# Designs tried in a protein design run: peptides against a protein of PDB entry 3MAZ. Part 42

Target 1, 99 residues: chain A of PDB entry 3MAZ
Amino acid sequence: VLNPMPACFYTVSRKEATEMLQKNPSLGNMILRPGSDSRNYSITIRQEIDIPRIKHYKVMSVGQNYTIELEKPVTLPNLFSVIDYFVKETRGNLRPFIC
Target 2, 99 residues: chain A of PDB entry 3MAZ as posed
Amino acid sequence: VLNPMPACFYTVSRKEATEMLQKNPSLGNMILRPGSDSRNYSITIRQEIDIPRIKHYKVMSVGQNYTIELEKPVTLPNLFSVIDYFVKETRGNLRPFIA

## One batch from the design tools (peptide; made by RFdiffusion4, then SolubleMPNN)

Design b2_p16_8_s3 (from b2_p16_8 with S7A N15L)
Fold by OpenDDE base, seed 2:
Structure b2_p16_8_s3 (fold): chain B 99 residues (1-99), chain A 16 residues (1-16)
Amino acid sequence: as target 1 above (99 residues)
Amino acid sequence: SLSEIEASDGDPDPLA
Protein backbone atom coordinates (compact mmCIF):
# COMPACT_ATOMS: atom_id res chain seq x y z
CA VAL B 1 0.00 0.00 0.00
CA LEU B 2 1.47 3.32 -1.12
CA ASN B 3 0.64 6.68 0.37
CA PRO B 4 -0.69 9.27 -2.06
CA MET B 5 1.86 11.34 -3.96
CA PRO B 6 1.66 15.00 -4.95
CA ALA B 7 -0.33 15.58 -8.13
CA CYS B 8 2.80 16.82 -9.90
CA PHE B 9 4.64 13.54 -9.33
CA TYR B 10 5.42 11.58 -12.49
CA THR B 11 7.58 8.53 -13.04
CA VAL B 12 9.68 10.25 -15.68
CA SER B 13 13.34 10.93 -16.34
CA ARG B 14 15.06 14.29 -16.18
CA LYS B 15 14.84 14.56 -19.95
CA GLU B 16 11.17 13.63 -20.09
CA ALA B 17 10.31 16.09 -17.32
CA THR B 18 12.05 18.88 -19.18
CA GLU B 19 10.14 18.05 -22.34
CA MET B 20 6.82 17.94 -20.49
CA LEU B 21 7.35 21.39 -19.02
CA GLN B 22 8.44 22.84 -22.35
CA LYS B 23 5.56 21.33 -24.28
CA ASN B 24 2.73 22.46 -22.00
CA PRO B 25 3.81 25.46 -19.91
CA SER B 26 0.18 26.39 -19.23
CA LEU B 27 -0.23 23.23 -17.14
CA GLY B 28 2.42 24.24 -14.64
CA ASN B 29 6.17 24.52 -14.35
CA MET B 30 7.19 22.12 -11.59
CA ILE B 31 7.52 18.34 -11.66
CA LEU B 32 8.44 15.89 -8.93
CA ARG B 33 10.12 12.74 -10.21
CA PRO B 34 12.08 9.73 -8.98
CA GLY B 35 15.71 10.24 -8.18
CA SER B 36 18.51 7.94 -9.21
CA ASP B 37 18.36 6.34 -5.77
CA SER B 38 15.46 4.28 -4.45
CA ARG B 39 14.14 6.66 -1.78
CA ASN B 40 15.19 9.99 -3.26
CA TYR B 41 13.45 12.39 -5.60
CA SER B 42 14.19 15.31 -7.87
CA ILE B 43 12.32 18.51 -8.63
CA THR B 44 12.48 19.92 -12.14
CA ILE B 45 11.32 23.48 -12.68
CA ARG B 46 10.95 25.79 -15.64
CA GLN B 47 10.77 29.44 -14.64
CA GLU B 48 9.99 32.18 -17.13
CA ILE B 49 11.08 35.37 -15.41
CA ASP B 50 13.25 36.89 -18.11
CA ILE B 51 13.87 33.80 -20.23
CA PRO B 52 12.94 30.15 -19.76
CA ARG B 53 15.28 28.47 -17.30
CA ILE B 54 15.34 24.80 -16.38
CA LYS B 55 16.71 23.76 -13.02
CA HIS B 56 16.82 20.52 -11.04
CA TYR B 57 16.89 20.02 -7.30
CA LYS B 58 17.64 17.00 -5.17
CA VAL B 59 15.09 15.97 -2.58
CA MET B 60 16.82 13.55 -0.27
CA SER B 61 14.99 11.14 1.99
CA VAL B 62 16.36 11.47 5.51
CA GLY B 63 14.63 9.29 8.03
CA GLN B 64 10.95 10.19 7.88
CA ASN B 65 11.65 13.63 6.39
CA TYR B 66 12.90 15.11 3.14
CA THR B 67 15.71 17.58 2.64
CA ILE B 68 15.81 19.90 -0.36
CA GLU B 69 19.42 20.33 -1.37
CA LEU B 70 19.97 24.07 -1.43
CA GLU B 71 22.78 26.32 -0.27
CA LYS B 72 20.80 26.41 2.94
CA PRO B 73 19.14 22.97 3.10
CA VAL B 74 15.46 22.83 3.97
CA THR B 75 13.99 19.81 5.75
CA LEU B 76 10.28 19.07 5.52
CA PRO B 77 8.05 16.28 6.82
CA ASN B 78 6.62 15.04 3.50
CA LEU B 79 6.61 15.53 -0.26
CA PHE B 80 3.45 17.64 -0.15
CA SER B 81 5.31 20.10 2.06
CA VAL B 82 8.18 20.07 -0.42
CA ILE B 83 5.86 21.14 -3.21
CA ASP B 84 4.27 23.75 -0.96
CA TYR B 85 7.69 25.15 -0.13
CA PHE B 86 8.57 25.73 -3.76
CA VAL B 87 5.21 27.42 -4.39
CA LYS B 88 5.37 29.70 -1.35
CA GLU B 89 9.02 30.66 -1.69
CA THR B 90 8.41 31.82 -5.25
CA ARG B 91 5.14 33.58 -4.37
CA GLY B 92 3.28 31.39 -6.81
CA ASN B 93 5.75 31.65 -9.66
CA LEU B 94 6.15 27.90 -9.47
CA ARG B 95 3.00 25.84 -9.91
CA PRO B 96 2.71 22.05 -9.90
CA PHE B 97 2.40 20.54 -13.36
CA ILE B 98 -1.05 18.99 -13.64
CA CYS B 99 -2.15 17.00 -16.68
CA SER A 1 24.79 7.29 -18.89
CA LEU A 2 21.29 8.29 -17.80
CA SER A 3 22.20 7.30 -14.26
CA GLU A 4 25.09 9.75 -14.25
CA ILE A 5 22.83 12.53 -15.53
CA GLU A 6 20.24 11.88 -12.83
CA ALA A 7 22.95 11.82 -10.19
CA SER A 8 23.95 15.35 -11.21
CA ASP A 9 20.62 16.76 -10.07
CA GLY A 10 20.72 19.58 -7.57
CA ASP A 11 21.40 23.27 -7.82
CA PRO A 12 22.70 24.99 -4.69
CA ASP A 13 21.13 28.36 -5.51
CA PRO A 14 18.05 29.26 -3.51
CA LEU A 15 14.69 29.93 -5.12
CA ALA A 16 13.31 33.45 -5.28
Scores: peptide ipSAE 0.036, ipTM 0.615, DockQ to the pose 0.089
Fold by OpenDDE base, seed 3:
Structure b2_p16_8_s3 (fold): chain B 99 residues (1-99), chain A 16 residues (1-16)
Amino acid sequence: as target 1 above (99 residues)
Amino acid sequence: SLSEIEASDGDPDPLA
């Protein structure tokens, strides 16, 4: 039995994630999705600071942890912490997309 | 929505 995934995880492509965020911005602006490798993931966000902007971040599996590829990489113990980091770091600007 | 696994180029910019 697999461990549960964050609520904003969807088995969607980059394109589909973008479309989801654009169609229903009121449901959230952050999606976790599969990456290129089986154990890697990507975060797609749609921020509306000045104008809507789509960005994608790599979340790489490193041992039992996950590293968000940023200018200063951040390593966290699980995907739930990854989502929490994005929320906290942006002071709530980013919210998990709950469909 | 269901689709194939697709890679991301990644964005190294810090979160704001």
Scores: peptide ipSAE 0.035, ipTM 0.602, DockQ to the pose 0.085
Fold by OpenDDE base, seed 5:
Structure b2_p16_8_s3 (fold): chain B 99 residues (1-99), chain A 16 residues (1-16)
Amino acid sequence: as target 1 above (99 residues)
Amino acid sequence: SLSEIEASDGDPDPLA
């Protein structure tokens, strides 16, 4: 059974995600994609604060929650919350990529 | 903000 996923989720590789964000920056700058291990995921972003920068974050599935691997890990109840966290934490700088 | 925190390199070719 497949549960609903965030709109910015795409079954793409790290390379493809980077290309998507670079090609159409007006569509958003954040992509959620499958991780290489079990039920883990990755977030790829392209921020333009000073200059365009591509960054990747690991989102680890832990029990019924998800932990974003940061210097100070953040645990959230679902992937939608993970996306919301990135949006809110950057006060809108990051927006889900909607193709 | 997230721009000030260190990000991982991520997986080069993640698989679902």
Scores: peptide ipSAE 0.042, ipTM 0.668, DockQ to the pose 0.296
Fold by OpenDDE base, seed 1:
Structure b2_p16_8_s3 (fold): chain B 99 residues (1-99), chain A 16 residues (1-16)
Amino acid sequence: as target 1 above (99 residues)
Amino acid sequence: SLSEIEASDGDPDPLA
């Protein structure tokens, strides 16, 4: 059965998402959460390359698609594709947070 | 990679 939302989606605030990722880094380092508008979302990631770094990305609903707000925006057909993009773009460095 | 791309601030609060 296909879930309506990606497994790493949680109804949490920016602060709560950050704390989740910091507390259990072994469970993943990327979460999808609600935005300020019911049709928009945000991605919070925690990467440990040189030092731990938290970053946030806006995922805006545009028509029936979603646009990741980057210097060079990326538009995808659904939220599952958004998560897939982050995983592939980082060659697996980013993994959805599953608990 | 995403580490070199400028990120935007995500929305701060979730909606009910």
Scores: peptide ipSAE 0.040, ipTM 0.656, DockQ to the pose 0.267

Design b2_p16_8_s4 (from b2_p16_8 with E4A S7A N15L)
Fold by OpenDDE base, seed 3:
Structure b2_p16_8_s4 (fold): chain B 99 residues (1-99), chain A 16 residues (1-16)
Amino acid sequence: as target 1 above (99 residues)
Amino acid sequence: SLSAIEASDGDPDPLA
């Protein structure tokens, strides 16, 4: 089957993404959503290390690649790799929200 | 490693 977007992609707002993660934390804690500009995206996460914390990241389209706007920026070839980066770098602490 | 995903800024509401 064709999967053009990561399974954790939803056409939701910043507020809606936050509510989704709060309502069903057992389904995952990471959502990919549209950015304010056509070819950009945002990542919303909800981590429960000490207390619940919501954070948002910009994923910018740069040529044929994507750059995650971090303290140390990371450039990757596609959105699937972006999701993989968040999962691997947190050693599984972040998991895509699947519903 | 959480340091690998530290961000310096946030994003706006994309559907506003």
Scores: peptide ipSAE 0.254, ipTM 0.766, DockQ to the pose 0.334; fails the geometry check
Fold by OpenDDE base, seed 5:
Structure b2_p16_8_s4 (fold): chain B 99 residues (1-99), chain A 16 residues (1-16)
Amino acid sequence: as target 1 above (99 residues)
Amino acid sequence: SLSAIEASDGDPDPLA
């Protein structure tokens, strides 16, 4: 019926996601979570390129696809591809948080 | 590229 969600998906709030990433950085630095509206989601990351930085992204459901709200929006076929995009574009800097 | 993921903050604290 329903396909499984990415391993880094957690039903947590923005605040909880931030706390998770700060508490256990060795487990990964990216989580996918429910958005504020129905079929939308949010990505929370914690990068440490120069200093620790927490950022959040909107992942909007558009038809059968998902659009990541970036300066240059990216539309992908599923949430797994969304996670892959973040991993690939950062050349592995971002890794899904696996608790 | 890191510039490929440039964006502003997303959703607030509350769950969907």
Scores: peptide ipSAE 0.242, ipTM 0.752, DockQ to the pose 0.328
Fold by OpenDDE base, seed 2:
Structure b2_p16_8_s4 (fold): chain B 99 residues (1-99), chain A 16 residues (1-16)
Amino acid sequence: as target 1 above (99 residues)
Amino acid sequence: SLSAIEASDGDPDPLA
């Protein structure tokens, strides 16, 4: 049995992710995309707290877990949990981009 | 924003 990827995962570049979020903000403001290495990923977000702000985060594969490279690193068991972390910590401010 | 998701904006572009 294969586990699917989060719905907000897209095989896009940093630039493309930014453009997607800017073009259709109503579809969500968070994208998961491939990282520089095969087992690593990146998260691109577009928050509009005061002004639109694009930020990127590295999600590093560590063993069977994933570590979000934050000021205070967070390690989670899977990519779904990574997405959930961003949603929950921002109390819904961040939502997965679904197109 | 929330400190829980504070980080540097320096991830690479894997498809660049």
Scores: peptide ipSAE 0.247, ipTM 0.768, DockQ to the pose 0.316
Fold by OpenDDE base, seed 1:
Parts: C-alpha cells; structure tokens; sequence
Structure b2_p16_8_s4 (fold): chain B 99 residues (1-99), chain A 16 residues (1-16)
C-alpha cells in the first residue's frame, strides 16, 4: 500500500480547516492542507491551553525537503516528518485530525 | 514547551 500523504491531509481551505477542527475536536486538532502554491502546504491547529486558539503555519517546499515557517525554521525530508514534528514538539498535545 | 512551534499566521490568502 502506498500512502503519499499524511492521514490528516485534506484538500480544504483555511476557513474549512478551521471549521472542521472546531466542529469535531475529539477527532484531532491538526490538519495539513494545500498552500497558495501548488507545491506548498499549510498546517492549521486548534489548541485549547487557556482558551481555544487557531493557528496556521506555512510548510514550504525547498528542494526535495520541506521547511516549516517557524521563529526558528525547521527543515524535514517529507510531510510525514512535518506532522511528526508537531506531535513530538508538543509532547502529544497536537494530534492529526482523522475524519 | 510550545516555543518550538511559535510562528505567525497572518497571511491573508485563503489557502495560506
């Protein structure tokens, strides 16, 4: 079986992603979606630390890798690693949205 | 901590 994209990838807009996360928070709080450019992507998250907060991140295609646009940019080999980064760095606070 | 994923989400593009 070939799985070219992470399970939390959906061909949705920023607005749709936000609505998905708000409507079914029990299914996860992180979505990967298409960016404004064909080879770029965006991550939308909904964290409930103090209050519900929606945040968006740019995931830029750089050569054969991907760079997450953070205060301190992180470059990873594939989109699966990008999702893994968010899960690990938040110690499980962020979980892929599985619909 | 969550400092490792601090960034800006100010892009106005609906797909950004």
Amino acid sequence: as target 1 above (99 residues)
Amino acid sequence: SLSAIEASDGDPDPLA
Scores: peptide ipSAE 0.239, ipTM 0.755, DockQ to the pose 0.447

## One batch from the design tools (peptide; made by RFdiffusion4, then SolubleMPNN)

Design b2_p17_1_s1 (from b2_p17_1, 7 letters changed)
Fold by OpenDDE base, seed 5:
Structure b2_p17_1_s1 (fold): chain B 99 residues (1-99), chain A 17 residues (1-17)
Amino acid sequence: as target 1 above (99 residues)
Amino acid sequence: SESYSTSLEEIREAMEK
């Protein structure tokens, strides 16, 4: 049984995610994708404030929660909350990629 | 092995400008 996934989740590689964000920046700048390990995920973002910058973040499955691997780790109850965190933390600068 | 960022500071700082 697979629970619903965030709309910005795509079964793509790091490279493919980068290409998606570069090709259609108007559709959003954040993608959630499968991580290298089972039950883990990665987030790819494309910032375009001064110059285009691609960054990737690791989201680890820890028990029933998810931890965003930041200098100061942030643990949240589900992937929807993870996406919400990125949106709120950047006051909307980061938006889920929807196509 | 793939590399990852561990900070959102640059983004936060940009939002404060």
Scores: peptide ipSAE 0.572, ipTM 0.885, DockQ to the pose 0.824
Fold by OpenDDE base, seed 2:
Structure b2_p17_1_s1 (fold): chain B 99 residues (1-99), chain A 17 residues (1-17)
Amino acid sequence: as target 1 above (99 residues)
Amino acid sequence: SESYSTSLEEIREAMEK
């Protein structure tokens, strides 16, 4: 049984994710996408406070959890929690890209 | 390989302005 993925998950490349965010910034600024490994993922964000800034984060599957590769790694139980983390930790600046 | 960021502080700091 395959659990549903977050709404901002798209099977796109780093480049495609960047382009999606650039083309429709009003739809959100955060995309979850496949990593190089089938069980890993990447987050692409486009922050636009002063100037557009594209950044990518690594989300690694670790056992039954997921770890966001930050200076201080954050481990969460599912991808929905990962997305929630990005939203809450940035006080809403980051919002899932929904199209 | 691809490069990755490891901090959200820049975003958090920006929100404090």
Scores: peptide ipSAE 0.580, ipTM 0.887, DockQ to the pose 0.827
Fold by OpenDDE base, seed 3:
Structure b2_p17_1_s1 (fold): chain B 99 residues (1-99), chain A 17 residues (1-17)
Amino acid sequence: as target 1 above (99 residues)
Amino acid sequence: SESYSTSLEEIREAMEK
């Protein structure tokens, strides 16, 4: 049985993710997508504070956990927790893109 | 080669205003 992925996961490229977020900002501003390596992922966000800004974050598979590549790395047990972290740490500013 | 951000501080700080 294959475990489900977070709702904001899409098998898209960096460019495609950026376009999705730009075209439909009301649906959310955060996308999880495949990374360049087999078991790694990337997060693309469209942060709209003063002006729209696109940023990308690296999520590395480490053993059975996932590490968000931040200045101070954060390791979490699954991808759902990774998404939750981005939401909570930004006080809800970041929201998963639901299409 | 792609670029990545390594901080969420700008977002956190904005939410405190």
Scores: peptide ipSAE 0.577, ipTM 0.887, DockQ to the pose 0.870
Fold by OpenDDE base, seed 4:
Structure b2_p17_1_s1 (fold): chain B 99 residues (1-99), chain A 17 residues (1-17)
Amino acid sequence: as target 1 above (99 residues)
Amino acid sequence: SESYSTSLEEIREAMEK
């Protein structure tokens, strides 16, 4: 049984995700998208601390969990938790893009 | 291959201010 995907998940490319975030920043600044293979994902963010900055993060499927490829990897039980992690770690600065 | 960031520290530090 397939589980629901986070609202900020879109089947878009890196370029398309960047364009979406730039076009409508008021809708959020974080997108979850397909990775290089069907089991992995990527997170694209558009941060505006000083100037707009686009960054991409790798989210690897490991067993039934997901690991955010950070210097110190973080493993979480589902993609919703992955999104929540980004939101909480940035104290709300990062928000899921809801279109 | 595509490039990826591996840290959220810059964002975390900014939020501390």
Scores: peptide ipSAE 0.577, ipTM 0.887, DockQ to the pose 0.842

Design b2_p17_1_s2 (from b2_p17_1, 8 letters changed)
Fold by OpenDDE base, seed 1:
Structure b2_p17_1_s2 (fold): chain B 99 residues (1-99), chain A 17 residues (1-17)
Amino acid sequence: as target 1 above (99 residues)
Amino acid sequence: SESYDTSLQDIRDAMLA
């Protein structure tokens, strides 16, 4: 039994995600993508504050939850909450990439 | 394996400024 995926989830590589964000910044600046391991994911962001910056975050599946591997890890119940965390922590600077 | 970032602090700080 699987829940639907967030709208900003794409089955793309790190390189492809970066290119998507660079090509169409107006569509958003955050992509969720498959990680290297099964049931893990990565977040790619392209934020523009001073200069464009690309960053990648690891999202680990832990039991029925997900942990964002930050310096101080954050555990959330689902991938929708993961996306919401990135949006709210940055006060809307990060927005899900919607094609 | 690929490298990852572990901080959102620079983004948080920028949004507060």
Scores: peptide ipSAE 0.654, ipTM 0.903, DockQ to the pose 0.832
Fold by OpenDDE base, seed 4:
Structure b2_p17_1_s2 (fold): chain B 99 residues (1-99), chain A 17 residues (1-17)
Amino acid sequence: as target 1 above (99 residues)
Amino acid sequence: SESYDTSLQDIRDAMLA
């Protein structure tokens, strides 16, 4: 059984994700991508509040949940919730990259 | 090994301002 992935998930590298976001900012500014480990993921964002800033966040698979590696870690039940967290916490500044 | 950011606070603060 293969569960669906969030629409902003792409099998791309850190560099490729950055280039995607820079090239088409109108399509969104957040990408979910594979981490260095099979069960982990990374989030790449490009926000432009004051100046363009590229940031990368680690999403660790922990049991059946996922933990966003923030200074104060946040654990959520699935990757859809992870994306939702980034959107809600930034009041919509971050939007999933959809192409 | 790649480096990662650990804060969303600057984004949160900017949205509240």
Scores: peptide ipSAE 0.656, ipTM 0.905, DockQ to the pose 0.835
Fold by OpenDDE base, seed 5:
Structure b2_p17_1_s2 (fold): chain B 99 residues (1-99), chain A 17 residues (1-17)
Amino acid sequence: as target 1 above (99 residues)
Amino acid sequence: SESYDTSLQDIRDAMLA
């Protein structure tokens, strides 16, 4: 059984995610993808404020929650909340990639 | 192993400017 995933989740590699964001920036600038380990994920973003900048964040599955590996870790109850966090913390600059 | 970023501060600062 596969539980619902955020719309910006794609089973792609780091390289593929980067290419997707570069090819269609109008569709969003944030992708959630599988991590290297089971039940872990990665967030790839493409900022375009001044010049294009690609960044990747680690999202670790911890118990029944998820922790965004930031300098000051943030723990949330589900992946939807993780996406929401990135959107709200950047006041909408980051938007989920929807194709 | 792939490297990761750990800060969103630059983005936050840009949005508040």
Scores: peptide ipSAE 0.652, ipTM 0.903, DockQ to the pose 0.814
Fold by OpenDDE base, seed 3:
Structure b2_p17_1_s2 (fold): chain B 99 residues (1-99), chain A 17 residues (1-17)
Amino acid sequence: as target 1 above (99 residues)
Amino acid sequence: SESYDTSLQDIRDAMLA
């Protein structure tokens, strides 16, 4: 049984995610993708505050939760909450990429 | 090994302006 994933999850590489965000910025600016290790993930964002900037964040699976590897780590119960955190913390600046 | 960012502060600060 495959559990549902956030709509902005795509089985793509870092390079592919960057290309997706650059090509269609109107569809969103945040992608969730597989990490280098099993059960871990990465978040790729494309910010347009002053100039376009690409950033990547590590999301580690810890037990039944997920920890966003920030200077001050944030642990959440599921990947949907992880996406929600990025949206809320940036007051909507970050939006999930929906293709 | 790929590099990662660890801060969202620049985005937060931009939202305050």
Scores: peptide ipSAE 0.652, ipTM 0.903, DockQ to the pose 0.817

Design b2_p17_1_s3 (from b2_p17_1, 6 letters changed)
Fold by OpenDDE base, seed 5:
Formats: sequence, structure tokens, C-alpha cells
Structure b2_p17_1_s3 (fold): chain B 99 residues (1-99), chain A 17 residues (1-17)
Amino acid sequence: as target 1 above (99 residues)
Amino acid sequence: SETYSKSLKEIRDAMLS
């Protein structure tokens, strides 16, 4: 069984993700990528308000849901919801990287 | 191990300025 992944998902490393965001900032500033462990993911963002800032967030697979590892964890039903959360919570500052 | 951020506050607040 293969479920669709968000458009901003890329099978890249932390380093590669950073390079992608730096190279084409007009395409978006957030990507979803495989985590260090199976079924887990990481979100890499590149914010450029004052100076370029790269940050990474952990998204853990918990049962059939996903938990964003924040100070106050947020659990969502799918990865699409995870991406949506990052977008709306940051008032649109974060936008999925679409090639 | 790799480091991770645990807050989106800074990003959210930046959009208010």
C-alpha cells in the first residue's frame, strides 16, 4: 500500500534539503524529508527575514498519526495536515517547496 | 545526533512586524 506524499516531500538529506532551499528560495521555504528512522520525518525550513535561518523539526509517526515535536506536541492524522499546520501556524511565512 | 527546533513562535511573531 502506497499513500501519496505532500508535494514538498523529497527523499533528501538534511544537507541536501538546505541546499535546495538556498538555491531556489522563490519556490518555497519548507520541505519534508525522511527522518533518521523509518516512518519518521523531518521538516526543514529556510526563513529569510533578517538573515537566512535554517531550522529543522521532527515529525514522529505514532500509530496512524503524526506528531510534530514542538514544546507542546501537535498530533495530526496525516502528513498533508502536518504541512498545513506549519503554513497556517506561521501565518503563511512558510510555504511548501514546489519544484 | 542532529538538532531540532521545538517552536514556531519566532516565525509566527516575525510576520506580525
Scores: peptide ipSAE 0.649, ipTM 0.908, DockQ to the pose 0.842
Fold by OpenDDE base, seed 3:
Structure b2_p17_1_s3 (fold): chain B 99 residues (1-99), chain A 17 residues (1-17)
Amino acid sequence: as target 1 above (99 residues)
Amino acid sequence: SETYSKSLKEIRDAMLS
């Protein structure tokens, strides 16, 4: 039995994720996708403050936890917590892309 | 080799104004 993934997880490439966010910004601005390495992931966001800006973040699998590769790394127990962190840390600016 | 951002500060601070 496979564990469920966050609703904003899609098996897409960096390019595809960017296109999804650009096409339907009203559905959210954050996507979780497979990383280039096994068991690792990437987060793609599209921020709209002054102009549209695309950014990507690395989420590394470490044992049974996940570490968001920030200047000061943040380790969390699961991918749901990772998504929650991005939402809360940005005061709600980031919202999971639900399609 | 892909590039990645390492800070959420800009995103967080944008919500303060």
Scores: peptide ipSAE 0.648, ipTM 0.906, DockQ to the pose 0.843
Fold by OpenDDE base, seed 1:
Structure b2_p17_1_s3 (fold): chain B 99 residues (1-99), chain A 17 residues (1-17)
Amino acid sequence: as target 1 above (99 residues)
Amino acid sequence: SETYSKSLKEIRDAMLS
């Protein structure tokens, strides 16, 4: 059986994700989207503590797991865990974009 | 090609201030 995708997953491009976050910041500031390669993904976030800051992160599919491409890579069992990691690691600053 | 960030430090640190 295949698990559903996280609620903040949208089949959008980097540009579209940025526009979504800018248009409705109250709905969240983090989007999961398809990567350039099959089975890989990207995370787009929009920070607005001082000035607007857009950042993108690479999430690589490795076997049955996923690795967040950070200076110190983090490997997790599923995409839900990936989203959870971004939320917890930033102490709640990042919140999944839900619309 | 597209560029990607490699750290969440700045985001985490922002919540401490």
Scores: peptide ipSAE 0.654, ipTM 0.909, DockQ to the pose 0.840
Fold by OpenDDE base, seed 4:
Structure b2_p17_1_s3 (fold): chain B 99 residues (1-99), chain A 17 residues (1-17)
Amino acid sequence: as target 1 above (99 residues)
Amino acid sequence: SETYSKSLKEIRDAMLS
């Protein structure tokens, strides 16, 4: 049985995710999408503090958990926690894209 | 292959200012 996915998850490519964020910045600035490899995911964000900046992060599926590929990897129990981590770590600057 | 960022520091620090 598959668990629900975060609201900001969309089956889109890196390019499409970027376009979505650019087109409707008021809806959020973070998208979770399928990774290039099977059971992995990627997160695309769009920051606009001074100038528009697009960044992508890798989220690896490891057993029943997920590891965010940061300089110091962070392992969490589910994708909801992954999204929460990005929100909290950036003190709310990142917000899930809700279409 | 595609490129990925490995830090959230820049974003975090920006919110502290």
Scores: peptide ipSAE 0.649, ipTM 0.907, DockQ to the pose 0.895

Design b2_p17_1_s4 (from b2_p17_1, 7 letters changed)
Fold by OpenDDE base, seed 3:
Structure b2_p17_1_s4 (fold): chain B 99 residues (1-99), chain A 17 residues (1-17)
Amino acid sequence: as target 1 above (99 residues)
Amino acid sequence: SLSYDTSLSEIRDAMES
């Protein structure tokens, strides 16, 4: 059984994700990728508010939910909601990378 | 050891200004 993942999910490393975002910024600026441990993930973003900046966020699997490791942690029911949170919280500045 | 960011305020605040 293959469960669906967000469209911006790619089985890539931190380095590869950074490269993808830098090469094709018009396709989006946010990638979801596997974390170092099972059931955990990382979000890599490339924004251009003033100058290009690469940032990485940790998404931890907790029970049946996911917690974004922010100063004030945010817990959501699934990875789709995690992506939606990043989009909404940044008022559309972050957009999923669709290749 | 990898480092991670923990804030989205910089992005949010930029969109509000």
Scores: peptide ipSAE 0.597, ipTM 0.893, DockQ to the pose 0.899
Fold by OpenDDE base, seed 2:
Structure b2_p17_1_s4 (fold): chain B 99 residues (1-99), chain A 17 residues (1-17)
Amino acid sequence: as target 1 above (99 residues)
Amino acid sequence: SLSYDTSLSEIRDAMES
């Protein structure tokens, strides 16, 4: 079976993603979703270090790569790498939301 | 339009401690 998109990718809105994460935190706390433009995406996370915090990140398609819109942008070759970046950068605090 | 966050430092720093 071909998996062209990360397992935590869902065709949901910002609001829906937030609700998914809030409803089932045990399934993970990070969702990749479509952006406003066809080739762009957004990441919604719900981290619970102190209190639950919902955050949204912009992932822009740049050529054949993807750039996470951070203060210091990070460009990666594919969306799987984008997800991996979020996981590793946060030492596993962020985990893909898997239904 | 919608706003976006641009930092993961709060999470990263917390996990390093």
Scores: peptide ipSAE 0.594, ipTM 0.893, DockQ to the pose 0.901
Fold by OpenDDE base, seed 5:
Structure b2_p17_1_s4 (fold): chain B 99 residues (1-99), chain A 17 residues (1-17)
Amino acid sequence: as target 1 above (99 residues)
Amino acid sequence: SLSYDTSLSEIRDAMES
């Protein structure tokens, strides 16, 4: 039995995630997707405060936790917390992409 | 290889001000 995943998780490539965010910006601007290695993930975001900017973040599975590869790495207990961190840290600018 | 970003400060700072 698979554990539930955040609603903004999609089994898509980096390119596909970018296209999804560009096509429907009103649905959110953040997608969680599979990483290149098993148990790792990536976050793709589309900012448009001024001009459209696509960014990708690495989320590494470390033991039973997850580490967001930021300048100062942040380790959290689950993927829901990872999504929450992105939302809170950006004061709500980032929102999960929900179809 | 793929490149990744490592900062959220630009996003945070934009919303903070």
Scores: peptide ipSAE 0.599, ipTM 0.887, DockQ to the pose 0.885
Fold by OpenDDE base, seed 1:
Parts: structure tokens; C-alpha cells; sequence
Structure b2_p17_1_s4 (fold): chain B 99 residues (1-99), chain A 17 residues (1-17)
């Protein structure tokens, strides 16, 4: 059984994700996208505190879980939890891009 | 090749200040 993907998931490249975030910042600043491998993903964010900064994070499929490749890795049970982690960890600064 | 970021601390710290 396949679960639905988070609303901020788009089948776009790194460059396309960057362009989406830059063009419509009011819609959110975080996109989940396919990684280079079938079960891996990447997250692109447009941080806007002082100046806009684009960052990319690696989300690796590990068994039935997902690990965010941070300096101290974080493993979560599903992609919805991954998105939630980014939102909560940044106190709401990051918000899923919804269009 | 592509590179990835590995920290959210800059964002977190800014929101806590």
C-alpha cells in the first residue's frame, strides 16, 4: 500500500526547485523532491532571515525509515515526519511550498 | 558534482534569538 506524498513534494530538479521557491516565496520555502536514487529524496529550502539563501538536504531511505543527513543524523518513520521536523526545528521559519 | 548542507542551526538559532 502506497501512502500519499507530502503536499510539498514535486517531481522537479534541484534547479527547478530553486526557481520555484524564488518566484513564489509567499507559497512557502521548502520543497521535497526526488533524489538521484529511487528511494532517496532531497529537500531544497530558501532561507530568508537577512538575505535569501538556498540550501539542499539529503534524505536517505533506510529500511522503512528516512534519515535526514545532518551533522547529527535524524531518523524518522515517514516523509510527513521529515517535513514536520524541518518545520518544528526551525520554529516555523520553514514552511512547505504549496501551490 | 552536487553538494548538500548538513545543518539547520543557523535557522534555529535565529528563530530563538
Amino acid sequence: as target 1 above (99 residues)
Amino acid sequence: SLSYDTSLSEIRDAMES
Scores: peptide ipSAE 0.603, ipTM 0.897, DockQ to the pose 0.884

